# Peptides against a protein of PDB entry 3PUK: the designs that were tried, part 145

Target 1, 227 residues: chain A of PDB entry 3PUK
Amino acid sequence: ERGLKSVVWRKIKTAVFDDCRKEGEWKIMLLDEFTTKLLSSCCKMTDLLEEGITVIENIYKNREPVRQMKALYFISPTPKSVDCFLRDFGSKSEKKYKAAYIYFTDFCPDSLFNKIKASCSKSIRRCKEINISFIPQESQVYTLDVPDAFYYCYSPDPSNASRKEVVMEAMAEQIVTVCATLDENPGVRYKSKPLDNASKLAQLVEKKLEDYYKIDEKGLIKGKTQS

## One batch from the design tools (peptide; made by RFdiffusion4, then SolubleMPNN)

Design b2_p18_5_s4 (from b2_p18_5, 6 letters changed)
Fold by OpenDDE base, seed 1:
Structure b2_p18_5_s4 (fold): chain B 227 residues (1-227), chain A 18 residues (1-18)
Amino acid sequence: as target 1 above (227 residues)
Amino acid sequence: SEAEEELEKFEEKRKKLK
């Protein structure tokens, strides 16, 4: 059993592939930097073939049109990835694919969503946020994708305090997506450090967990689970 | 119309998360 990897794969399979699957239909899948790492961590190309993916393309690359095929975009909600999508389906450009299914790994900001809605809404057959913003490494180990997290969190320079807070917020959000994926509300454990970064991060995680379960699909507040 | 309906559904879900 793959542990966390199997849980992540199961979530992706249910939330993405099963959600857009049509009998006998093959799709081109577009990935960005994060989702390439994510899928590579929890599946093989053979698994994707079984889910109806014929080929994987990098969203950042200039690609030839395949107008007869639908495209599955599994991407992060970033300006870079969204801009690449807009180039594929924008009203000012020739459409590269027949239609788009879009699955974001995290909450898509209103600014980006509004750009999509305004320029290429007619091409979208599915749009969903699946809330997976971490990479499973081992059965119980995962990594977070937060640029420069080490630099800012451990910087002794007070001028970096604002950036440190932003980084910790992003880390806390990604940790919550792990908990959501595992369907857990764990007690947070941390080691004390001179800068007390672990305590601050723990507080942010606890707050975000409360918010997440308060507004979950079932409307149920889960008690703390054992991690 | 299908595409617009899909985005409307998604937008309604987003309102619950705000």
Scores: peptide ipSAE 0.306, ipTM 0.852, DockQ to the pose 0.580
Fold by OpenDDE base, seed 4:
Structure b2_p18_5_s4 (fold): chain B 227 residues (1-227), chain A 18 residues (1-18)
Amino acid sequence: as target 1 above (227 residues)
Amino acid sequence: SEAEEELEKFEEKRKKLK
């Protein structure tokens, strides 16, 4: 039985490592907080070595330049991670690596993409979104990375309504990435009692699944599947 | 440049998926 961890690893291997693989080429891999957890959950350092990664670096840290090596950025499309990338390539004096391969774990907002395009375009060899915004725990269990999700979803305070919607949107998006990773377009089941949060989340997931499976990352249309 | 072409391709893909 294939666990979610193996599925996630296979997805990363295909979408990231195989995508940028060059014979005899080693890369430095830059990770952020999320992707550190993600890779730690589904692979070992030996696996990364086999994929041509020499060393892993934290994108948030002030790293020494290794100008002869290309860098693989496997990062979330957040301002923090993108800003760190921009510091690595934003100027000739600040260029830390030979070139960059960028793989975002999710859709990169236009604002961030435009910043990258404006300042670092010449340094980028690959740029891709791979749609993995969850941490696999076990065969069919994953953790969503949505800050304060519990608090806002279950808060009776109406002042949190807007934030609750944002949180639900984020959760729905991440659930869709799980489905995409598993290559499934499932029917959503939920228990809504005592709150309607589960129903709302389910609706968001269904809508996003519909949108995603109209055109996936490979341009394929997929039908509904049973989970 | 290769890099510019890559970003252009990526941008086009993003437009399709957006």
Scores: peptide ipSAE 0.313, ipTM 0.855, DockQ to the pose 0.625
Fold by OpenDDE base, seed 5:
Structure b2_p18_5_s4 (fold): chain B 227 residues (1-227), chain A 18 residues (1-18)
Amino acid sequence: as target 1 above (227 residues)
Amino acid sequence: SEAEEELEKFEEKRKKLK
């Protein structure tokens, strides 16, 4: 069995690199904080070279234009990353690359999508959501990118209740991306704690899994498998 | 344009997933 890192790499290779591959064409790849960690966890620079990536650039940095090359944006659907993309293509004078291939790690909110559509539509050759919102650590371990998750989930302060719900929902969404990547529909198990956070999270995961598999990319409904 | 068509297709896919 291939470890989680291998599965993630295979998913990225298929969903991103194979999707935009053109023979003999090199691309600049733009990464944000999350996707830098993601790729670093599951591949090497040599792997990226084999996929036609000449250089990797940080989307947050001010970069010199390379107008003859197309850019592959593998980024999270956040205002910060999207704003950096918009800066690269928002005007003719600001256009840093020949064209853009955009791959979001998760669902892009309508507000951000509309901003892209309004300002950069002519520069986009591909736009896709690939649903990988976790970082593989080892064969069976992954980390979630949810800021302050511990703080809000374990806060006894009632004023944090609303934020706690948002955090739990974000975690549930990311867990579903793991399941989707592994092509699994797990039976969720948990140990209840005094705050019942594990139970709430499990319920959110189950609900989101059901929603995902009802309308998955393959139109497949899978039975529950223990994971 | 090709780019506009791509975004339209993407938007249609997004609508189906909501």
Scores: peptide ipSAE 0.315, ipTM 0.854, DockQ to the pose 0.610
Fold by OpenDDE base, seed 3:
Structure b2_p18_5_s4 (fold): chain B 227 residues (1-227), chain A 18 residues (1-18)
Amino acid sequence: as target 1 above (227 residues)
Amino acid sequence: SEAEEELEKFEEKRKKLK
């Protein structure tokens, strides 16, 4: 299949499922709100079964222990998702699963990582960041997952300036993950608006692209592409 | 332990990508 959905699925398959696959082994997969939407957009349950996933569970819900099975956590690096993970493995006597494989959709902040390391390090068999922070909608269309982005970006209230900056930063990071997924370093084009949001976002994207391709996962410097 | 080695490897990788 062609299109962004297929590219995203291929990325997840390679970066997550192939990375932790063991022959004959089944895992429980834990998802949060974002990764539920992400997987739903680019795969079917049958695809997950082929990858050795027996059951999908919501990380936010209370779940019964399945102590004989290993768990695959595909989650966002947020306090909420991390706290749920910590509840599953934070107590030696109350571990819900045999072990954990953790795959973050983005860079995990040091504060959250340190919490994980301090409380449940012995339960972790794999930990990676895969840098997918967007939802594929069509062949070449995607949506960003930044709460209240519209509200803050278009707010005329000066009191929202700080929040707007945070939102713009998050949007820029997600756009860069699209470029990384497509293995492209495009020139940025935009249409200016009265609040200059597009220009500011473009500058942030360009800066982050430069940083990303300066030191990519392969340690290679990539040139700009005409995309 | 295997877990400690994995986390150490992950930390090293994170430092290189920053």
Scores: peptide ipSAE 0.316, ipTM 0.854, DockQ to the pose 0.575

Design b2_p18_6_s1 (from b2_p18_6, 9 letters changed)
Fold by OpenDDE base, seed 2:
Structure b2_p18_6_s1 (fold): chain B 227 residues (1-227), chain A 18 residues (1-18)
Amino acid sequence: as target 1 above (227 residues)
Amino acid sequence: DELAKRKKELKKFNEEAE
């Protein structure tokens, strides 16, 4: 039995580092807040060095150009992170790096993806969505990165209903990424509460799992597994 | 299916990027 941290690392290694690896090539890796936490939870700097990463930079910070090096962007598909990327490559005369490999932690919304294509497609060598939107804490424990999830999900204020739904969708998506990472199709289990949040979340997860495995590249339909 | 469409789009995108 492998711990969740090792599984996540293996997934990142395969989906990101192996995907863009070139012999003798070093890259600068750009991280956002989430991916910083993610990598910190499942690897060491020495591991990243072994994967050809020379420097890790925060995408939100001002950075000096390193025009001779390619950049590996491992970021969340958020407006903030995408905007930072676009600032690095939006200007033809002032590109920060030689080229970009972009790996999103989750599905990139069409609006953001279209913006990227329109602005800097020629600078991008690779673009993938790897679907890892959780932080592994323990062998079987993970933390979802959804801001104010607790507040909105447990708010009795009806004015928060729309936001609650958005939060639940985000949570469901992240749970699906866990399942995908673990290569499992679990039966969802929950305890009902007065607000029935768990039931709604379970339904969303089940729907998204169905969609995911329907379009699985392996063409495999997995049965229910332990969860 | 939106995900399927995206997958195809990314495949095409990556092929063109090479």
Scores: peptide ipSAE 0.458, ipTM 0.906, DockQ to the pose 0.715
Fold by OpenDDE base, seed 4:
Structure b2_p18_6_s1 (fold): chain B 227 residues (1-227), chain A 18 residues (1-18)
Amino acid sequence: as target 1 above (227 residues)
Amino acid sequence: DELAKRKKELKKFNEEAE
């Protein structure tokens, strides 16, 4: 069995680097907090160099323009990351780079996507959602990027109910991205103790898995693999 | 379906960008 890190790297290589690869072309890669962690978990700088990345930059930082080079944005579909991208390309006179390839780690909300289209469409050569919203830790272990998940999911305070739902939704989505990355449609199993959180999460995962595999990249419906 | 819609939109977007 191949380790999850290797699987994730292969997915990124195929979905991102191979997708925008041009012979002899080097790119600057822009990362946010999540994708920095993600790439750090599954590759080395030498690997990125092999994929035609000259330098990686933090999207949140004020960067000097490199107008002769194209930029590869591998970022989360968050307002913060998107806003930083927009600052790079929002003004014709202030474009940081020659053009942009954008790869989102997850589904980009319509509000953000529309904002990008309205402001920077001419600068974008590629836009893709690759659906990797987790950090591989070990061969079969990953960490979800859901802030305060533990607190809200297990909070006895009813006032956190709304936030709990949001967190569970995010967790479910990220679990689906893991399944998608591994090309698996598992039967969801859970242990319900002591709260119904596991059951609720399972239901969300099942629903999202169904939705995803109905309209996967290949347009195929996959059966349950019971992973 | 939101995903289907997005997929179609991205396809169109990318085609126009090329």
Scores: peptide ipSAE 0.465, ipTM 0.908, DockQ to the pose 0.756
Fold by OpenDDE base, seed 1:
Structure b2_p18_6_s1 (fold): chain B 227 residues (1-227), chain A 18 residues (1-18)
Amino acid sequence: as target 1 above (227 residues)
Amino acid sequence: DELAKRKKELKKFNEEAE
């Protein structure tokens, strides 16, 4: 029993691999920095082989075309990752792969999504947002991937207030993805700090959880659960 | 609201891609 790691793996297996799996077909999987860490935290290469992945490639690297194979892009919805994808399929005459399955770890901004649709929609067989934006560390431990979170959250400089808010928003969103993955709507607990960052973050999480479950796939409102 | 809109859009997108 791996706890949270097993839950995350099960989510990825059902939401990504089972979604695009074809019997006897192998795919090349493209990963970015975040998804590399994510998969490394909850599976082995042997597990990926069992799911029909022949090789893993870094999306940021220059890669040789494998035009006879389909590609599975499991990436974060960032400009950098999206730009790399667009380079692979932006040219109609020189596509790197036969087709693409794209699975974003989070909500893709409209600007990026529209750019994808406009440039290479015909190359895409599947596009899905799976909402996993955290790294499981242990059975009940996870980390958030928000750059410079510590710096901005604990900055005494008032000029960083706006950036701190953006960081907290991102952190709150990632916490919500954990709850969604676990199918939980927990009561939020926190330790108060001099800057009251924990209270602010808790409020953001509660708000986002409410919004998420109001428009969930089942159309159900889930009450608070214990976590 | 935005999430719901995106879900519908993706559904349509995926149906057209097949």
Scores: peptide ipSAE 0.462, ipTM 0.907, DockQ to the pose 0.691
Fold by OpenDDE base, seed 3:
Structure b2_p18_6_s1 (fold): chain B 227 residues (1-227), chain A 18 residues (1-18)
Amino acid sequence: as target 1 above (227 residues)
Amino acid sequence: DELAKRKKELKKFNEEAE
């Protein structure tokens, strides 16, 4: 299978499941809103069972402790998801699980990361950022997950200018994760009319692609590939 | 620079956690 869904699944399998796999060990997996959609788009429950996941839980919901089981957190680096994690391990008396493996879908801000280290470091067996911030829809189609992107990008209100920039940054970051997943550095093509959003986004993508490949695991700078 | 710094930090963190 050559589709984007297959590529995403293979990346998750190698970056997350293979990374924390222990022979004969089962884990509880905690998901947030984004990662629930992500996994649902590229795998089945049977696939997760094969990877040693016994049950999937929603990180936002109240859950009963299962103190003998280790937990695999596959979550976005947001205040909401991080706060839920902290509630699970922030107090010795309130620990929900035996230990935690944390895999973030993107770069975790220093403020959140430091908060985790300060309160829960002893409970964490693994922490990794895997850089998948998109939903595969079909073979070569993906959906960006940026709240209110349409509203701010196309708003004529000057008061939204700052928020528009933040949204554009987030979109660019997600596009770069797609390129990284596909192991490509594509030439960016766009239609700039009627608004300058496409041009600005393209510039952000180009900049971020350069930064990513300069600091990638292989230490390589890739040339432009056909898009 | 920030990404490189984080990678080093995570490497150290994970080594200590094992």
Scores: peptide ipSAE 0.467, ipTM 0.908, DockQ to the pose 0.698

Design b2_p18_6_s2 (from b2_p18_6, 8 letters changed)
Fold by OpenDDE base, seed 2:
Structure b2_p18_6_s2 (fold): chain B 227 residues (1-227), chain A 18 residues (1-18)
Amino acid sequence: as target 1 above (227 residues)
Amino acid sequence: DELAKRVKELKEFNEELE
């Protein structure tokens, strides 16, 4: 058994780097806040160099054009990250890079995806959703990237109910990405609390797992595994 | 199914990008 970090790295290598690999080609890789943390948690700069990445840039920063090089965007499907991408390629005369490979860490909302297709499709060579929306901490430990999750989930204020639902949905989605990465269909376990958060999250996870495995590329519905 | 639709859409989109 390999640690979660190695599993995540292997997934990224296969889903991203191997997918866009071209012999002798170097790429600039653009990262956002989440993917910076993600890669930092599971690889070294030397690993990225071996995968043909010459330099890593923060997508949020102002960057000088490198028009002769293709860019690998490994980003979260957020309005902020997508907008930065669009700025890089939105102008016909001032494209930052030669072309773009886009790999989203999760499902890209239709609104954002449609916006990309409408404005920058000619600059894109690949667009893929790899579904890794967690940070591996230890061999069997991961961290979800959901802002203010604790605050909203445990808030007694009824006014936060809608936000709580959104947070729970996001958490469930990220947990499913862990399962997908580990190639597992676990039976969900939780500890009961005064609040029904754990139960609600479990239900969401189970539903999303079912949906995921129904459309598995391998066409296989896996049985429940130990978790 | 939204995910199934997206999978198909991405496949078609990537084919167009080639």
Scores: peptide ipSAE 0.406, ipTM 0.895, DockQ to the pose 0.709
Fold by OpenDDE base, seed 5:
Structure b2_p18_6_s2 (fold): chain B 227 residues (1-227), chain A 18 residues (1-18)
Amino acid sequence: as target 1 above (227 residues)
Amino acid sequence: DELAKRVKELKEFNEELE
């Protein structure tokens, strides 16, 4: 048992594998860069086999069609990953798999979601956003996938102010996914000195937590917990 | 908000897929 890793695995098992599981059915699972790292951090291939996954494939690579099998797409809601998915099902004659179950690690932008609906809806059996956008490292440690976060957050260059805000927004979103995964609504603590970055991030996290729990899948408003 | 809208949209979408 690996603390946060086990929690993440349980969340994925419940939200993804249990959601699309059919008795006796094997699926091909398509992963992107992020979800490859995510699953590698919290499970083994044997675990995936137990969940009915016969093979895992990289969504970015060219793959041979396996038209008799359904595919489980566990991917980030990025243009690159979505485009790869669309290529797999964009043409009726060129469908690589029998059908698709799509599970996004986070909120899929409307533009991408609409594109999916318009192009591949007939091939989709399930589409869900599971909100896991972090990599568990240890029992209480996780890594955010926000490129250049350090650079922009701590840059003294005022020209980076706009990018800093974008990065903080992304970080806050991912932290909320951690809280959601752990079923926690923590009181946020931070070090305010020497810069206000931590304070700003904390405010964003608190705001997003409030928004999330107000309209979460359980329909519950959870009080703040210690963290 | 956007999240609430998406939750509803996904529910409806998945119902259509069934």
Scores: peptide ipSAE 0.402, ipTM 0.892, DockQ to the pose 0.700
Fold by OpenDDE base, seed 3:
Structure b2_p18_6_s2 (fold): chain B 227 residues (1-227), chain A 18 residues (1-18)
Amino acid sequence: as target 1 above (227 residues)
Amino acid sequence: DELAKRVKELKEFNEELE
């Protein structure tokens, strides 16, 4: 299949499932709100079974221990998701699973990453950031997951200026992950508005794209593609 | 710079986990 959904699935398969695959081994997969939506948008349960996932669990819910099985955490790098993970492995008596493979959808803040290392490093077998922070809707359409983005971007209240910048930063990061997933460095196009939100966002995207491709895993500087 | 630093950190961390 050709399309964004297929590309996203292929990326997840390569970056997550192939990375932790062991022949004959089944894992429990833990998802949060975002990754539940993400996987639901680009795969079926049968696809996950083929990748060695026996059960999918919500990380936010109370779960019974399955101490003989390893767990695959595919989660966003948020305090809420990280705290739930820490509860699963923070105490020897409270370990819910045999070991953990952790895959973050984006850059994990140092504070959270350090907290993980300090609390449960002995239970972790793999930790990786895969940089997928969008939901594919159609072959070439995606949605961003930035809470209250509309409210802050279009708010005329000067008191929201600081929050607006945070929101735009988050949006820019997610757009860059789309480009990275598609392996493209596009020229940014936008329609300017009176509040100049589109222009500001475009500048942020351009800057982040440059940073990403300069230090990508391949060590290659990619030229701009026509888009 | 921050991303490059994290890449190295993760590499080292994962090596310790193996």
Scores: peptide ipSAE 0.401, ipTM 0.892, DockQ to the pose 0.635
Fold by OpenDDE base, seed 1:
Structure b2_p18_6_s2 (fold): chain B 227 residues (1-227), chain A 18 residues (1-18)
Amino acid sequence: as target 1 above (227 residues)
Amino acid sequence: DELAKRVKELKEFNEELE
C-alpha cells in the first residue's frame, strides 16, 4: 500500500484527469516547479499516458505551438505560472494550444484570477482549484513547499517577525490541504520549542481547518478525527 | 467566507465557459 501517495494520486485522478477526460482525446499537460514534484511523487509517466496525456511540458520554457491539441494546465496559482499561461493565450491569432483546462493546486488570488478571466476566458474550457499544496514522500510522510521556512521560523531576529508569520500561515494552509485530501479533521499535536512556533502553527492549522469544514464541498460539518 | 465566495465564482465562471 502506497498510503498517502495513493490518496494524492486518487485525488488528482478524480479532480483533474476524470474532470477533463474525453475518450480518444489526448492532451498536452503543462506543469510548473511544484506540480512537477507533486506528480513525480505519486505517479509514473505511464500513469499519465493512461489518463490521456501525450506529453508533459514545462510551463516556464519556450514551447512550440501545437494548435490542434488542447492543453491541461496543472499549476500553482503564482504570478510566474499564471503569466506563462497568459502568454500562451494572450494573442488571439497565435495561441499555443486549441484550448486550456486549468487546475490550480491552491486558492488563486483574486488579482490573478480576475486577470485570467479578463484576458483568456474564451480559450478556457475549465478552471478549478483542487487544493493540494503538499508533496507526499512516503506512506505517512509529506513535506511542505514553503521557501525559507526554516530560516524565518527559527530566526532570533525580531525584524523577521512579520515574515515569520507569513511563512507560518503558508505552512498552515498547506497542512490543511493535506487534511482535506485525507478527508479528516484531526486533532493537532505538537512539540513545543523555546520560540513556541509549534504552538502558533497548531493554532493556525486549527483555525483554518475550522474555516474549511464550515463551507466544505458538500456543505457538511465534520467532527474531529484521529490522525 | 472567502472560500464560499470563490466556490460560487468558479461555478459561475465554469458555466459561462460551457
Scores: peptide ipSAE 0.394, ipTM 0.890, DockQ to the pose 0.719

